# Ledger of designs, part 50: peptides against a protein of PDB entry 3V4L

Target 1, 386 residues: chain A of PDB entry 3V4L
Amino acid sequence: GQPLAKDKVALLIGNMSYWEHPKLKAPLVDVYELTNLLRQLDFKVVSLLDLTEYEMCNAVDEFLLLLDKGVYGLLYYAGHGYENFGNSFMVPVDAPNPYRSENCLCVQNILKLMQEKETGLNVFLLDMCRKRNDYDDTIPILDALKVTANIVFGYATCQGAEAFEIQHSGLANGIFMKFLKDRLLEDKKITVLLDEVAEDMGKCHLTKGRQALEIRSSLSEKRALTDPVQGAPCSAEALVRNLQWAKAHELPESMCLKFQCGVHIQLGFAAEFSNVMIIYTSIVHKPPEIIMCDAYVTDFPLDLDIDPKHANKGTPEETGSYLVSKDLPKHCLYTRLSSLQKLKEHLIFTVCLSYQYSGLEDTVEEKQEVNVGKPLIAKLDMHRGL

## One batch from the design tools (peptide; made by RFdiffusion4, then SolubleMPNN)

Design b1_p11_5_s3 (from b1_p11_5, 5 letters changed)
Fold by OpenDDE base, seed 2:
Structure b1_p11_5_s3 (fold): chain B 386 residues (1-386), chain A 11 residues (1-11)
Amino acid sequence: as target 1 above (386 residues)
Amino acid sequence: METTELVSFAP
């Protein structure tokens, strides 16, 4: 019969805004496009941008809680990285220069923990460099992996080589994602699909002799990303997993705020990633005696590090939101919250209405505090380990 | 011709 997955879960991490290292661009687009494709494949996807070491550890721990016997687990990483002694290290955004294994996440350690969950399939897609880090003399003593015939590594590049993005005037994919996205929905064994991606990448004149896909697999079964999820979640564990994922993807409901002057504001929310949310405000009713009015959001929790210069923009693109701008309502003010994983408390902020009456020179202000609880990934309470 | 530049994910 066709193989069945008990469930399908993916963690996608894109690190680009490094503190002590060159900034990347492709991880933004690559994580977004891969999220949309994996959702079409019935994956429960957690998508995270710009994680610190601590935040990456917690994201992996939460991902491992979603894994169980016969579940398909997929980890995608795009960012800086290295490979020492056959161990792959993902570099967090707060990693020092130079970084070492103690500042990074070892993929083979994550694989060990996934094997303890008795997963049905383990897929690693590593869009990172595989050069040796000469500043890291640490030989990881890895415990012996269990012999499981269900592991697939897709490395964006060969051992000792670099992974690349294409920079042009607009948004572009990394080289690996550029070819992966065209094949990912195909009903093929995952190793056959990745081999076709390797052939497509090998035809690219830009990357010829610079980057080539490497596939490492123990996969003995015909497992595909298209494999159907086994029917209704009848187990208590499957119900808990579904509820945990649903909580991490729950947006605040859109609300209508009514001010004393008779102005009505629509406040709305959109998810760009599991840790990135757009807030938008629009004036939906204005009394005729009010000639000018604007609605600003302010007084965000300090943990979110919101620069007021980047808040309340006339376009989503001015906030750095290029991907979801087509699905957002027009004629709003937009604010991008890019670090929801840092939120320890409820998201409380102020909506400030500034307005002017006809025949009065003075501007009047009214304020309303809004509590939207913990949005998206902030519900997982990734901070409980401190 | 837009110069397509490859940027490495190396630090």
Scores: peptide ipSAE 0.265, ipTM 0.793, DockQ to the pose 0.720
Fold by OpenDDE base, seed 4:
Structure b1_p11_5_s3 (fold): chain B 386 residues (1-386), chain A 11 residues (1-11)
Amino acid sequence: as target 1 above (386 residues)
Amino acid sequence: METTELVSFAP
């Protein structure tokens, strides 16, 4: 019969904003586009940008909680990385320079934990460099992996080689994602799909002799990313998994704020990623006696590390939000919260209305505090392990 | 012609 997945879960991590290493650009677009494609494939997708070591560990732990017997697990990583002794290390944004294995997440350790969940398929898509780190002499003594015959690695590059992004004047994919996205929806065995991606990448003159896709697999069955999810979530475990995923993707409801001056503000929320939310404000009603009126958001929790210089922008793009800008209402002020994983408490902030009356030169301010609870990934309480 | 630059994911 056609293979069935008990469920399908993906964790996508894109690290770009490194503290001690060169900044990347492609992971933003690559995680976003892959998220949308995997959602069309009925994956439950958690998409995270710019994670510290601690945040990456917690994201992997939460991902492993979504895994169970016969579940398809997909891990995508785009960022800095290295390979020592056949072990792949994902580099967190807070990794020191030089970094070591103790500062990084070992993919083979994650695979071991996925095998303990008796998953139906384990897919790793690693858009990272595979050069040796000569500053890390650690030989990881990994326990022998179980023979599960359900493992696929798609490496963006060969062992000892670099992965590349295309830098243009605009946003562009990494080389791997550029070719992967064109085939990802095809009803093919995942290894066959990746072989075709490798052939397409091999025709690219830019990467010829610099980057080539490597596929490492032990896959005894015809498994595809298109494989249907088995039935309605009738098991208690499937219900829990669905609730846990839904909890991590719940946006605050849009609010209409009414000020004493008679101005009405619409406050709205949009998800860019599981840890990235756009807040937008618009004036929906203004009394005729008010000539100028602006609604700013301020007084955010300090744990979100929001630079006020990037808040309350006239366009989503000025906040660093280039991907969801088409789906956002126009003529708002926009603020991008890019680190929702850091939020320990409820998201409380102030909406400040600044306005002028006709015939008065002085600006008047009114403020309202807004509590939107824990948005998106902040509901998972990734910090409760301390 | 926009110069396509390949930027490495190597640190």
Scores: peptide ipSAE 0.265, ipTM 0.795, DockQ to the pose 0.732
Fold by OpenDDE base, seed 1:
Structure b1_p11_5_s3 (fold): chain B 386 residues (1-386), chain A 11 residues (1-11)
Amino acid sequence: as target 1 above (386 residues)
Amino acid sequence: METTELVSFAP
């Protein structure tokens, strides 16, 4: 019979906004496009951008809680990285220069923990460099991996080589994701699919002799990302997994705010990623005696590091949101919250209505406080270890 | 001609 997954879970991390290292661009598009493809494959996807070391550790711990016997686990990482002695290290955005293994997440440690969960399939897609870090003399003493015959690594590049993005005038993928996305929905054994991606990448004249996909596999079974989820009655573990994933993806409901002047504002929310939300405001009713009015959001929790200069924009693109702009209502003011993983408390903020009456020169302000609870990934309390 | 630049993921 066709192999069945007990469930399918993916963690996607894209690090771009490094503090002490060159900024990247491709991980934004790569994580977004891969999220949409894996959702079509019935994966429960957590998608996270720009994580610190602590936040990456917590994201991995939460991902491991979703894994169980016969579950398919997929980890994708796009960002800076290195490889020492066959160990792959993902570099967090807060990593010092130079970084060491103590500042980074070891993929083989994550694999060990996934093997303890008795997973049905472990897929690692690593869109990072595999150069040696000469500043890190640590040899990780990794315990011997179990022989589970269910592991697949897709490395964007070969050992000792670099991974690349294509920068054009607009948004573009990394080289690996550019070819992976065209085949990801194919009903093929995952190693066969990745081999076809390697052949397609090998035809790219830009990266010829600079980047080549490497596949490392112990996968003995014909398992595919297209394998259906087992429709058996939800075990207690499957219910917990579904509830945990649902919590991480719950948006606040849209609100209609009514001001004393008779102006009505629609407040709406959209997810760009599991840790990135767009807030949008629109005037839905204005009394005729009010000639001008605008609705601003302000007074956000300090933990979110929201620059007011980037808030309340006339387009999603002016906030740095290029991917979800087509699905957003038009004629709003837009604010992008890019660090929801940092939110310790409820998301409380102020909606400020500034308006003018016909025949009065002075602007009037009315304010309403809004509490939307913990949106998206903020419900997982990733900070509970501090 | 849009200049295609390859940017490394090397830090």
Scores: peptide ipSAE 0.286, ipTM 0.802, DockQ to the pose 0.765
Fold by OpenDDE base, seed 3:
Structure b1_p11_5_s3 (fold): chain B 386 residues (1-386), chain A 11 residues (1-11)
Amino acid sequence: as target 1 above (386 residues)
Amino acid sequence: METTELVSFAP
């Protein structure tokens, strides 16, 4: 019979905004495109951008809580990385220069923990460099992995080689994701799918002799990412997993704010990623005596590190949101909250209405405080361990 | 012609 997954869970991490290392661009689009594809494959996807070491550890811990016997687990990482002695290290955005294994997440340690969950399939897609880090002489003493025969690694590049992004018109895609996305929905054994991706990548003139996909697998069964999820989750554990994932993806409800001047504001929310939300404000009603009015959002929690200069933009693109702009209402002011994982408290902020009456030179302001609770990933309290 | 650039993920 066709293999069944008990459930399908994916953690996607894209690190770009490094503190002490070159900034990347591709992880933004690659995590977004992969998220949409994996959702079409009935994966529960957590998508996270720009994580610190601590935040990456917590994201992995939360991912491991979603794993259980017969669950398909997929970890995707795009960012800086290295490989020492056959161990892959994902580099957090706060990693020092030079970084060491103590500042990074070892993928083989995550694999060990996934094997303890008795997962049905473990897929690692690593879109990072695999060069040796000469500043890290640590030989990780890993315990012997269990023989689970359900492991697949797709490395974007060969051992000792670099991974690359293609930059075009200010956007970038990783070369691995560029080819992976065209095949990811195919009903094929995951190792066969990745082999076809490797063949397609091998035809790319840009990366020929610079980057090639490496597939490492112990997968003894014909398992595919298309394998159906086993029917309605009847177990208590499956219900808990579904609730936990749903909690991490709950947007605030849209609000209609009414100001004393008679202006009505629609306040709306959109998810770009599990830790990235767009807030938008729109004037839905304006009295005729008010000639101009704008609704600004301000007074965000300090934990979010929101620069007011990047808030309240006339387009989503001016906030750095290029991906969800088509699904957003037009003619709003847009603010991008890119670090929801840092939120310890409820998201409380101020909506400030600035307006002018016909025949008055003075601008009037009215303010309303808004509490939207904990949006998206902030509901998981990723910071509770500090 | 929009220049396509290949950029490494190397630090």
Scores: peptide ipSAE 0.298, ipTM 0.804, DockQ to the pose 0.748

Design b1_p11_5_s4 (from b1_p11_5, 6 letters changed)
Fold by OpenDDE base, seed 5:
Structure b1_p11_5_s4 (fold): chain B 386 residues (1-386), chain A 11 residues (1-11)
Amino acid sequence: as target 1 above (386 residues)
Amino acid sequence: SSTTKVVSYAP
């Protein structure tokens, strides 16, 4: 019969906004497009942008809690990275310059922990460099991996080579994701699918002799990303996993706020990623005696580090939201919360209505506090370990 | 001219 997955879980990390390293652009598009494709494959996807070392560790720990016997686990990473002595290191956004192994996440340590869960398939997709870091002389003594026949690595580049993005004036995929996305939905053994992606990349004149896909696999079974999830009865563990995943994807409900002046505001929420939310406001009713009115959001929790100069924009694109802008309502003010993983408490903020009456020069302000609880990834309390 | 920049994922 066709192999069945007990469940399918994916963690996608895209690091771009490095503090001490060159800023990247492609991981934004790559994580977003891969999220949408893996959802069509019935994966439970957590998608995270711009994580610190501590936030990356917690995201991996929460991902490992979703893994169990016969579950398919997929880890994707796009960002800076290196490879020393066959160990792959993912570089967090807060990594110093130069960085060492102590500032980075070792992929082989994550693999060891995934093997302890007796997973049905482990897929690592690593869109990072594999060049040696000469500032790190540490040889990690990794414990011997268990001999398992369920591991697949897709490296965006060869050992000792660099991975690249091509920055244009517009949004573009990284080199690896550009070819991966065209084949990811194919009903093929995952190693056959990745081999076809390697051939497509090898035909591209931009990548030829600079970047080539490497596949490392112990996979002895015909496993595919298209393999169906095992139906009912759901085990108690499957129910817990479904509830944990659902909590990390719950948006606040849209609200209609009524002000004393008779103005009505629609407040709405959209997810760009598991840690990135767009808030939008619109005037849905205005009394005729009010000539002008605007609805601003302000007074956000300090942990979110929201610059007011980047809030309340007339377009989603002015907030840095280019991917979901087509699905958002028009004629709103938009605010992008890009660091929901930093939220320790409930998301409480103020909606400020500024308005002017006909024949009065003075502006009037009314304010309402809004509590939307813990949105998206903030429900996982990624800070509980500090 | 939109200068195409190649960026390495090595720091």
Scores: peptide ipSAE 0.338, ipTM 0.830, DockQ to the pose 0.788
Fold by OpenDDE base, seed 4:
Structure b1_p11_5_s4 (fold): chain B 386 residues (1-386), chain A 11 residues (1-11)
Amino acid sequence: as target 1 above (386 residues)
Amino acid sequence: SSTTKVVSYAP
């Protein structure tokens, strides 16, 4: 019969906004597009941008809690990275320059932990460099991996080679995701699918002699990303996994705020990623005596590090949100919260209504505090342990 | 001419 997955879970990490390293752009698009494709494949997807070392460790721990016997686990990473002695290291955004293995996450350690969960399939898609880091002389003593014959690595580049993005004036995929996305929905054994992606990359004049996909696999069964999730009965474990994933994706409900002046504001929320939310405000009712009226969001928790210069924009794109802008209502003010993983408390903020009456020169302000609880990934309390 | 910049994922 066709293999069945007990469940399908993916963690996607895109690191771009490095502190001490060159900033990237493609991981934004790549994580977003891969999220949408994996959701069409019935994956539970956690998608995270710009994680510190601590936040990456916690994201991996939460991902491992979603894994169990016969579950398909997929880890995607796009960002800076290196490979020493056949060990792949993902570089967090807070990594020092130079970085070492102590500042990075070892993919083979994650694989070991996934093997302890008795997963049905382990897929790693690594869009990072595989060049040796000469500043890291640490020889990791890795414990011997179990012989599970359910492992697939898709590396965006060859061993000792660099991975690249092509930065244009617009949003573009990384080289790997550009070819992967066109085949990801195919009902093929995952190693066959990746081999076809490797051929497509090899035909491209941009990648030829610069970047080639490498597949490393120990996969004894015909497993595909299209393999159906095992239906009912829902085990208690499957219910817990579904609830844990749902918690990480719960948006605040949209609110209608009523001000004393008779203005009504719609406050809405949209998810761009599991740690990135757009807040938008729109004026839905205005008395005729009010000639000008704007609704700003302000007084965010300090942990979110929100620059007011990037808040309350007339377009989603001015906030740095280019991907969900089509699904957002028009004629709003938009604010992008890009670091929801940093939120320790409830998201409390102020909606400030600034308005002017006909025949009064002075601007009037009214304020309402809004508590939306812990949105999206902030419900997982990724800071538990400090 | 849109200056195409290639960025390595190595630092």
Scores: peptide ipSAE 0.330, ipTM 0.824, DockQ to the pose 0.768
Fold by OpenDDE base, seed 3:
Structure b1_p11_5_s4 (fold): chain B 386 residues (1-386), chain A 11 residues (1-11)
Amino acid sequence: as target 1 above (386 residues)
Amino acid sequence: SSTTKVVSYAP
């Protein structure tokens, strides 16, 4: 019979906004598209952008809490990285230049921890460089891995080689995701699927002699990403896992704010990623005596690093939100919260209504404080270890 | 001219 997954869980990390390294663009699109594909495959997906070392460690720890016996675990990473002595290191956005293994997450350490969970399948998709870091002479003493025969690595490039993105004027995938996305939904053994992706990448003139997919597998069973999840959660652990994942994906409810002047504002929320939320405001009712009014969001928690110059934009695209703009209401002001992982407390902010009466030159302001609790990933309290 | 820039994921 077809194997069953007890559950399917994915952690997707896309690092782009490096402090001391070249900024990337493709991980935004790649994480978003992969999230949507894995959701169609009944994966519980946590999708995170631009994580520090500490935030990446916590994201991995939270991912490991979602893993259990017979669960399929998938880790995707897109960003800077290196490979020393067959160990793959994912580079956080706050990594120094040069970085070392102490500033980075070792994928083989994550694999060890996944093996301790007795997972049904471990898939690593690593869209990073595999070039040696000559500034890091550390040889990780890894404990001997268990022989679980359920491991698949898809490396975007060969050992000692670089991975690339092609930055156009618009949104574009990285090289690996460009080919992976076209095959990911196929009902095939994951190693066969990745081999077909390798062939497709190998036909591309842009990648020839620069980047080639490498597959490393010990997978002894015919397991696919399409394998059905075993029916309703029958265990307490499965219920806890489902509740934990659901908490990390719960948006605030849309609010109708009523101001004293009689203006009504719709405040809405949309998820772009598990740590990225769009706030939008729209005027749903305006008294006829008010000729102009705008509803601005302000006074965000300092932990979110919200620049007011990037808030309250007339389009989602002006906030840097190019992916979810089609699913957002039109004629709003939009604000992108891109660092929800940093939120320690409730998301409290002010809605400021600025308006003008007919025949008065002066603008009037009314303010209302809004508490939306902990949105999305902020419910996991990823900062509890500090 | 859309300047296509190739960016490495190496440092």
Scores: peptide ipSAE 0.336, ipTM 0.826, DockQ to the pose 0.806
Fold by OpenDDE base, seed 2:
Structure b1_p11_5_s4 (fold): chain B 386 residues (1-386), chain A 11 residues (1-11)
Amino acid sequence: as target 1 above (386 residues)
Amino acid sequence: SSTTKVVSYAP
């Protein structure tokens, strides 16, 4: 019979905004496009940008809670990385310069934990450097992996080589994602699909002699990313997993705020990633006696590190949101919350209405506090260990 | 000329 997945779960991490290392750009587009493709493949996708070491550990722990016997697990990482002694290390955004294994996440440790969950398939897509880190001489003592015959690694580059992005003036994919995205929906064994991606990359003049896809696999079965999910959640564990994923992707409902002056504001929310949300405000009703009227959001929780200079923009693009702008309402003010994983409490903020009456020079302000609870990934208490 | 910058994922 056709192989069935008990469920399909993916964790996608894109690190770009490094503190002590060169900033990247491609992981933004790559995580977004891969999220949309994996959703079309019926994956439960958690998509996260710009994680610290602590936040990456917690994201992996929450991902492992979604894994169980016969579940397909996919981990994608795009960012800085290295490989020492056959162990792959993902570099968090807060990693020091130089970084060591103690500052980074070991992919083989994650694989060990996935094997303890008795997963049906383990796929790692690693868009990172595989060059040795000469500042780290630590030999990880890893326990022996189980022989599960269900592991696939797609490395964006060869062992000891570098992975690259090509920064243009506009948004562009990384080299690996550029070729992967064109084939990812094909109904093929995952190792055959990745081999075709490797051939496509090998034809490109930009990658020749610089970057080549490496595939490592123990996969003995004909498993594909297109494999159907086994029917309705028959177990209590499958129901809990579906509820936990749904909580991590629940947006606040759109609100209509009414001010005493008779102005009505629509407050709306859009997800860019599991940890990135756009807030937008629009004036939907204005009394004719009010000549000027603006609606600003302010007083965000300090944990979100919101710069007021980047809030309340006339376009999504001015906030740094280039991907979801087509799906947003026009003629709003936009604010991008890029660090929802840092939110310990409810998202409480102020909507400030500034307005002027006809024939009065003085501006009037009205304020309303809004509590939207824990949006998106902030419902997963990634902070429960502090 | 759009200066195409290649950025390594190595430090």
Scores: peptide ipSAE 0.308, ipTM 0.818, DockQ to the pose 0.755

